Peptides against a protein of PDB entry 4ASU. Designs and how they scored, part 289

Target 1, 270 residues: chain A of PDB entry 4ASU
Amino acid sequence: ATLKDITRRLKSIKNIQKITKSMKMVAAAKYARAERELKPARVYGVGSLALYEKADIKTPEDKKKHLIIGVSSDRGLCGAIHSSVAKQMKSEAANLAAAGKEVKIIGVGDKIRSILHRTHSDQFLVTFKEVGRRPPTFGDASVIALELLNSGYEFDEGSIIFNRFRSVISYKTEEKPIFSLDTISSAESMSIYDDIDADVLRNYQEYSLANIIYYSLKESTTSEQSARMTAMDNASKNASEMIDKLTLTFNRTRQAVITKELIEIISGAA
Target 2, 83 residues: chain B of PDB entry 4ASU
Amino acid sequence: FTFASPTQVFFNSANVRQVDVPTQTGAFGILAAHVPTLQVLRPGLVVVHAEDGTTSKYFVSSGSVTVNADSSVQLLAEEAVTL

## One batch from the design tools (peptide; made by RFdiffusion4, then SolubleMPNN)

Design b2_p27_4_s1 (from b2_p27_4, 10 letters changed)
Fold by OpenDDE base, seed 4:
Structure b2_p27_4_s1 (fold): chain B 270 residues (1-270), chain C 83 residues (1-83), chain A 27 residues (1-27)
Amino acid sequence: as target 1 above (270 residues)
Amino acid sequence: as target 2 above (83 residues)
Amino acid sequence: MEEQEKELEKLEKELKEEEEELKKFEE
């Protein structure tokens, strides 16, 4: 490589390092906020899921329509955040298909679609874009919930897949169940609940769905920002190491060029 | 008893004596060993009666309330403020 | 070193895609 080539590469990597450092700081700030907002959101979301855990709602085997909601974002550079969700979605879809279920997919965040579009394009109902630029609000979750309910797909049960935040260095892809109104209303385990008006149950389910989506978004966001922070830090370190290596190479090459020039002068070959 | 909004937690797995909630079908009190039920909140007052006799009042906008067979209660409001 | 270079190239491509979002934050 010529000195010019090395210099060009050095400049490029230095620029990358600057960008990754900046992104790390941004991610750190967003993470701090996300973590703070996750605390109440987790209590809220877990509370919403409590019914399903306690009621042990079972979907009859003859019911075949299953909805998978994958939750991530539009933004990359966050390690395995998106691929983890996509992997779990693929696995779940395959398992359900093997069980004779019909599977439809909703992607929250464009990255889900970008990963799965080639293999699962026919299963996608809708993809929500513009996710991840701003912290998710309950309003956002409500919009998603409403669109899901209005999608026209009459699912029997579903799965929401998202990354649950564990720590700054750890997240886990998890699945939580969602149920249709019909499934809930017909579940034998629900018989212990007092006579519930159909309208009440419908409204309750709408809230439940919005709550779960909101929770998943908050978990996902926190996980993503943390992962991005880590990824950008690693990238910055890698860039730094490469800069050092290239700098050494540059110096060696420069010396070699000088030596060559001196030899040419001495030999009269110039 | 858990009472939370998306942005704030008021009670987390707490033991309370009674919770009065405003529902679409009317206000009702949740006591110990209340029958399992699901309700939707209407805008109104939530009153939490603690075991020590302390009473706390909240205004909620909308949401849901769940009373489970194990006597656990989840009050989830879209918006809630302490009064 | 070759593996690191490939990783950097991948990163560079991804960064280019995200550059617009970064600019918005810096404003």
Scores: peptide ipSAE 0.107, ipTM 0.895, DockQ to the pose 0.535
Fold by OpenDDE base, seed 3:
Structure b2_p27_4_s1 (fold): chain B 270 residues (1-270), chain C 83 residues (1-83), chain A 27 residues (1-27)
Amino acid sequence: as target 1 above (270 residues)
Amino acid sequence: as target 2 above (83 residues)
Amino acid sequence: MEEQEKELEKLEKELKEEEEELKKFEE
């Protein structure tokens, strides 16, 4: 490579390093907020899931329509956040298909669609975009829930897949169940609950879905920002090492060029 | 007894004597060993009676309340404020 | 070094998508 080539590459990498450092700081700020807001959201979301755990709702085998909701975002540069969700979605879809179930997919965040479009495009109902640029609100979750309920797809049961936050250095992809109104209404395990008005149950289910989606978004966001911090830090370090290597190469090449020029002068070569 | 909104936790697995809730079908009191039920909240007053005899009041907008067979209760309000 | 270079190339492509938002944030 010529000195000009090396110089150009150095400038490029230095610019990258500057950007990654800035992005790390932005991610850190967003992480701090996300982690703070996750605390109440987790209590709220886990509380919403308590019914399903305690009632041990089972879906009859003759019910074959299954919905998979993958939760991530539109933004990259966050390590394995999106691929982890996609991997579990693929696994779940394959297992359900093998069991004779009909599987449909909803992506929350464009990255899910980006990863799965080639292999699973025909299974997608909808992808929600514009996710991850601002902290998710309950209003956002409600919009998603409403659109899902009005999609016309009459699923029997489903799975919401998202990254649960553990620590600044750890997350885990998890799955939580979602059930249709019909499945809940017909579940034998629900018999212990007092007579519930059909309208009340419908409204309850709408809140439940919104609650779970909200919770998943908060977990996902916190995990994502943490992962982005790490990714940007690693990128900055990688850039730094490359700058050092290229600088050494530049210096060596410069000396070689000087030597060559001196030899040409001495030899009378042009 | 768990009482929370998306942004705030008021009670987390706490023991309380009684909780009065405004539901779509009418206000009712949740006592120990209440029968399992599901209800939807209407805008109104939530009153929590603690074991020590203290009473706390909250205004809620909407949401859900679940009473389980194990006596656990989840009161989940979309919005709630302390009064 | 080759692996690092590949990672940087990938990063550079992805950064183009995020750079505009970063600029807005810094303003």
Scores: peptide ipSAE 0.140, ipTM 0.897, DockQ to the pose 0.495
Fold by OpenDDE base, seed 5:
Structure b2_p27_4_s1 (fold): chain B 270 residues (1-270), chain C 83 residues (1-83), chain A 27 residues (1-27)
Amino acid sequence: as target 1 above (270 residues)
Amino acid sequence: as target 2 above (83 residues)
Amino acid sequence: MEEQEKELEKLEKELKEEEEELKKFEE
């Protein structure tokens, strides 16, 4: 490599470092906000899931339609955030298929589709795009919930898969159950709940779905921003190390060129 | 007793004496050992009666309320404000 | 920032290539 080549590379890497540093700062700011907003969202979301946990709703084995909702975003450069969700989705889909279930998939965020399109394209019902540019709102979750309910796919039960935030350095891909109105209404464990009006139950289920989706989005967003911050930090460090190496190489090469020129001068060689 | 909106938590696994909620079918009071039920909220007033006699009032827009067999209660409002 | 993200993805690929080239260059 020539000095010119090294200089070009140095310039390129310095630009990368500048971008990664900038993105780190942005991710840090978004993470801080997301973490603050996750606190109430978690209480809210966990509260929504309490019924299903306490009622221990079971889907009859003869029911075969299963929905998988994968939650991530449209944005990359966040480590294994998307691949983790996709991996869990694949595993769940395979397990369900082995059990003789029909599996359909909904992707929240374009990255899920991008990963699974080749292998699972026929199983996708819909992909929601424009996720991750702004903090998710309850309105966003409601829109997703409504579209899901109106999709025409009459699932019996489902799974929502998302990254739960643990700490700035840790997340865990988790799965929470989703049940259809029919499954809830027919569940024996629900018999202890006093004479619930069908319309009330329908409305309740709509809120429940929106609540769970909202919760998953908030967990996912917090995890993603944290992961992106880490990824950008790592990228910046890697760039820095590369700059140092290239600088050393540049200096060594420059010295060699100078030495060669001096020898040529001393020897009288052109 | 848990009472929260997507953006704010008012009560988190707290012990309360009574909660009055505005439901779609009518307002009712949730006491200790209330029978399990599911309800949806209508716009109105929520009144929380603490064990110490303190009463707090809130306005809610919509949402759900769950009373479980174990006496746990989840009041989840889309929007809620303290009065 | 959205545009920067796209650029970063491109640049990260370039960075990986450059890292490989750098290793080769140092040999």
Scores: peptide ipSAE 0.048, ipTM 0.872, DockQ to the pose 0.071
Fold by OpenDDE base, seed 2:
Structure b2_p27_4_s1 (fold): chain B 270 residues (1-270), chain C 83 residues (1-83), chain A 27 residues (1-27)
Amino acid sequence: as target 1 above (270 residues)
Amino acid sequence: as target 2 above (83 residues)
Amino acid sequence: MEEQEKELEKLEKELKEEEEELKKFEE
């Protein structure tokens, strides 16, 4: 490579390193906020799931409509955050299909659609975009829940798949159940609950869905920002190593050029 | 007893004597041995009676309350403030 | 070296999507 080529490459990589360092800082700031906001959100979300866990709601085998909600974001540069969710979605969809279930998919965040577009396009109901640029709010979750419930697809049960935050260096892709109003209302385990009005149950279910979505968004956001910090840090280190290598190459090449010029001067050769 | 909003936790798996909640069907008092039920909140006052006899008051908006067979209670409000 | 170069190329492409947001944050 010529000195010019090396110089150009060095400039490019240095710029990349600058950007990745900046992005790391941005992610760090967002992570700090997300982690703080996740604490109450987790209590809230886990509380919302308590009914399903304690009542042990079961869906009859003859019920065939299953909804998969994948939760991620629109933004890249966060390691395996999106692919992890997509992988589990694929696995779940395949298992359900093998069991004779009808599967529909909702993507929260554009990256889900981006990954699954070719193979699962026919199964997508809707993709919610504009996710990940700002912290998710309960209002956002409510909008998603409402649109889902009004989509016309009457699922029997579903799964929400998202990355649960464990630590700054660890997340785990999780799956939580979603049940339709009909499934809840007809569940034998619900018989112990006293005189539940149909309208009350409907409203309750709407809140539950919104709550779970909100929870998943908060977990996902925290996981994503943490993963992005790591990814950007790794990228910065990689860039640094490349800069060092190219700098050495530059110096060697420069010396070679100088030597050549000196030889030409000494020899009188043009 | 768990009482939380999306942004704040007021009680987390706490033991309380009684919780009064505003529901769409009317005022609802939850005791330790209350039968399992599901309710939806209306805007109003939540009153938590602690075991030590102290009383805390909260204003809540919409939300849900669950009383489970194991006597666990989840009060989940969209918005809640301490009074 | 080749692996690192590929990673950098991939990163460069992905960075195009995030540059505007980064700029907004820095303002």
Scores: peptide ipSAE 0.125, ipTM 0.896, DockQ to the pose 0.573; fails the geometry check

Design b2_p27_4_s2 (from b2_p27_4, 9 letters changed)
Fold by OpenDDE base, seed 5:
Structure b2_p27_4_s2 (fold): chain B 270 residues (1-270), chain C 83 residues (1-83), chain A 27 residues (1-27)
Amino acid sequence: as target 1 above (270 residues)
Amino acid sequence: as target 2 above (83 residues)
Amino acid sequence: MEEKEKELEELEKKIKEEEEEKKKFEE
């Protein structure tokens, strides 16, 4: 490699390092905010899921329509965040199909669609874009919930798949159940709930769906920002190591060139 | 008893004596061992009576309240403020 | 070292693509 080649490579890597450092700082700030906002959101979301866990709602086997909601974002450069969700979605879709279920998919965030479009395009109902630029709000979740309920797809049960935040260095892709109004209303386990008005139940279900979506978005966002911060940190470190190595190579090559020139001068003066 | 909004937690798995909630069907008092039920909140006052006799008041917007068979209660308001 | 360089080049490409997408969205 010539000095010129090494210099070009150094310049490129230094630029990458600058960008990754900047992105790390931005991700760190967003992560800190996301983590703070996740605390109440988790209590809120887990509280909303409590009914389904305690009631042990079962979908009859004759019901075949299943909805998968994958929660991610539009933004890349966050390690395996998107691929983890997509992998779980694929696995779930395959298992459900093998069981004779009809599977439809909703993507929250454009990256899910980007990954699954080739293999699962026919199963997609809708993809929600503009996810991940700003912190998700309950309003955002409500819009998604409303769109889902108005989609015309009469699912019997579903799964929401998202990355649950564990720590700054760890997340876990999880699946939570979603149920249609009909499934909830017909569930034997719900018989213990006294004389629930149909309108009340409908409204309750709308809130439940919005709550779960909101929770999943908050978990996903926190996981994503943490993963991005880690990814950018790793990239910055790798760039730093490469800069050091290339700098050493540059110095050695420069010395060799100087030595060669000196020898030529001495030999020519002879 | 859990009482939260998307942005704030007021009670997390706490033991309380009574919770008065504003529901669309009217005022609803949740006591210990209340029958399981699902309700939707209307804008109004929530009053939490603690076991120690302390009473806390909150204003809530829309939301849901769940009373489970195990006597656990989830009060989930879209918006809530302490009064 | 060559493998790491390739990884960084791929990262640079992804960063540029994301920045371009962001600009298009803001316009």
Scores: peptide ipSAE 0.256, ipTM 0.913, DockQ to the pose 0.848; fails the geometry check
Fold by OpenDDE base, seed 4:
Structure b2_p27_4_s2 (fold): chain B 270 residues (1-270), chain C 83 residues (1-83), chain A 27 residues (1-27)
Amino acid sequence: as target 1 above (270 residues)
Amino acid sequence: as target 2 above (83 residues)
Amino acid sequence: MEEKEKELEELEKKIKEEEEEKKKFEE
């Protein structure tokens, strides 16, 4: 490689390193905020899911319509965040199809659509874009919940799939159940609850859906920012190592060129 | 007893004596061994009576309250403030 | 070393793609 080639390569890698370092810092700042906001959101979200866990709501086998909600974002460069969710969605969709259920998909974040479009385009109801630019709010979750409820798809049961934050270096893709109003109303396990007005139950379900979406968004955001921070850090380190290697190569090559020139001078070879 | 908003936690799996909640069907008190129920919150006053006799007051907007068979209670308000 | 360089080049490509997508979204 010529000195010119090495120099060009060095410049390129240095630029990449600058970008990845910058992205790391941005991700770190967003992560710190996300983690703080996740603490109450987790209590809130887990509290909302408590009913479903305790009531052990079962969907009758004759009910065939299943909704899968995948939660991620529009932004890439965060490791396996999106692919993990998509993989779980694919697995769930396949399992449900094998069980004879009809499956429809909602994507929260454009990356889900980008991954699944070729294989599952016919199953998509809607994709929510503009996810991940700003920290998710309860208002955002409410909008998503409302749109879902107004989608016209009368699902019996659903699954929300998202990355749960464990630590700065770990997340886990998880699935939580979503139930339709009809499924909740007809569930035998709900008989222990006092006679609940239908309007109350409907409103309750709307809150529950918004709550779980909000929770999933907060978990997803925290996981994503953490993963991005890690990915950018790794990239920056790799770039640094490459710069060091290329610098050594440059120095060696420079010395070789000088030596060659000296030999040519001494030998009289013009 | 868990009482939280999306942005703040007031009680997390705490033992309380009584919680008074404003619901769309009216205000009711949640006591120990209350029958399981689901309710939706209306804007109003939540009063938490602790076992030690202390009383805390909160204003809530909308939300839900769940009383489970195991006597666990989840009060989830969209917005809540301490009074 | 070549593998790492390829990885970095791929990363650069992804960064550019993401930046372009962001621009499209802001328009």
Scores: peptide ipSAE 0.249, ipTM 0.914, DockQ to the pose 0.762; fails the geometry check
Fold by OpenDDE base, seed 2:
Structure b2_p27_4_s2 (fold): chain B 270 residues (1-270), chain C 83 residues (1-83), chain A 27 residues (1-27)
Amino acid sequence: as target 1 above (270 residues)
Amino acid sequence: as target 2 above (83 residues)
Amino acid sequence: MEEKEKELEELEKKIKEEEEEKKKFEE
């Protein structure tokens, strides 16, 4: 490689390193915020799921309509965040199809659609875009919930799939159940709940769905930012190592060029 | 007893004596042995009576309240403030 | 070394793609 080639490569890698370092810092700031906001959101979301856990709501086997909500974002460069969700969505969809269920998919974040478009395009109901540039709000979750409920797709049960935050270096793709109003209303385990008005139950379900979506968004966001921070840090380190190696190569090559020039001067073979 | 909004936790698995909540069907008092029920919140006053006799007041907007068979209670408000 | 270089090149492409997508969204 010529000095010119090495210099060009060095410049390119240094630029990449600068970008990745910058992205790391941005991700770190967003992560810190997300983690703070996740604490109450987790209590809130887990609280919303308590009914389903306590009541042990089961969907009859004859019910065939299943909704899968994949929660991710629009932004890349965050390791396996999107692929993990998509993988679990695919697995779940395949299992449900094998069981004779009708499966529809909602993507929260454009990356889900990007990954699943070729293989599952016909199963998509809607994709919510513009996710991940700003912290998700309860309002955002409510909009998603409302649109889902008004979509006309009368699912019996569903699954929301998202990355749960564990630590700065760890997340886990998880699935939580969602149930239709009809499924909740008809569940035998709900018989112990005293005289629930139909309108009350409907409203309750709307809140529940919004709550779960909100929770999933907060978990996903925190996981994503931490993963991005880690990914960018790793990239920066790799770039640094390469810069060091190329710098050494540059210095050696430079010395060789100088030596050659000196020899040419001394030999008169110019 | 868990009482939270999306942005703030007021009680997390706490033991309380009584919680008064504003529901669409009216004011509802939740005691330790209350029957399981689901309700939705209307804007109004939540009053939490602690076991030590302390009373805390909160204003809530909309949301839900769940009383489970195991006496666990989840009060989830869209917005809530301490009064 | 070649593998690392390839990884960085791929990363650069992804960064550019994301930046372009961001610009399109802001417009």
Scores: peptide ipSAE 0.245, ipTM 0.912, DockQ to the pose 0.844
Fold by OpenDDE base, seed 1:
Structure b2_p27_4_s2 (fold): chain B 270 residues (1-270), chain C 83 residues (1-83), chain A 27 residues (1-27)
Amino acid sequence: as target 1 above (270 residues)
Amino acid sequence: as target 2 above (83 residues)
Amino acid sequence: MEEKEKELEELEKKIKEEEEEKKKFEE
C-alpha cells in the first residue's frame, strides 16, 4: 500500500470514530432519560396487564384470527434490537400458521417492515413510521391503538412483541397478549365481574390497548438506546485499534520509501 | 392498590382502607373485599383513605379502574395531579 | 485485521444510509 492509500484510510477511519463517539454520547443521553421515564411506565403498563393475567382470558380454539404487533423503531445502528423482534415475530407467525390460525401483522417502526417485507408482506396491515426520533408519549400510543381498532381487522387474539429492558447490557424480547373486545366479552372468566355495561367495556379495552402499547414503546426505547450506546462504543474502540495499526504501517512504509530514495542516490540511479 | 399515570406512580401495591373514584356511572367507594368490577374514569376527584387515617386527594382525567377477585385494585389515569 | 476493516466498512455504509434516511424525513 502506498503512503497515499494509508493516509486516505486513516482519514476515513478517524472520521468514523468521530461519528461513532458522537452517536454514543447522544445515545447515552437518550438512554438516561428513557430509563427514568420507564420506571413509572412499567408500573402503569404492568398494571394494565393485570386483568388479563388474573382473569386468565382464554381464546377458544375455533377462533382463527391472530394479530401480531412488533415494536421497534425507524433507527438503525443499535445491534440486534430489530432482528430480535423480527425473529420472534417470524417464530410466532410460523407457530400460529401451523396451528391453522390466520395471522396479520402490525409493525411499529419502519425497521420491522424492512426486515419482513419479502417474506411477510401480504400479512402486514399497517406500519407506523416516525418512531424513535423522539421519546414516545401516551398520545402516540393512543394513535396506534385507535388505528388498530379502526383497521377493520376483527382479530380474536393478539400478541405484542417488544424488547424488555433489563440492564444497560441486557434486554429480552418478550410477548404479551392482547385481546379483542369480543374475546373479552365472551370469556367465561369475566363472569365474576359485576354487570359491566357494554360501552364501559369497550372504553376500558381501548385504554387497555393504549396502555400496553405505551408500555411496550417505553421498554423498546430504553433497550434500543442502551444497545446503540454499546454498539457505538464497540465501534469506536475498533476504530481506535485500527488507527493504531495503520499508523504503525504508515511509519514503516515512510521509512522504507526514504531508504529506497537514499539507495537510489548512492547507487547513481537518479 | 396501584395508582399510576404514564409518567408518575402514586401508589404501588399499597394497602389502603378505601378509594373513592369518579366513574362514568357515578362516584363510588372501593372498600376491602369489594366485588370485582371494571370501570372507566371521568374527570374528577380521587380520594385515597390510608389505613393510618391519612387522606390524599387527586384530580384525574380519563382512565380505568379495575377491582379483581383477589382484591387487587389498579387505578390507571391518563393524567393525574396531587391536590 | 481484514475482518475488522470489513466491519467498519459495513458500519460506514449503515451510517450513510441512516443519514440519508434522516435527510429524506426532514425534507
Scores: peptide ipSAE 0.251, ipTM 0.908, DockQ to the pose 0.833; fails the geometry check

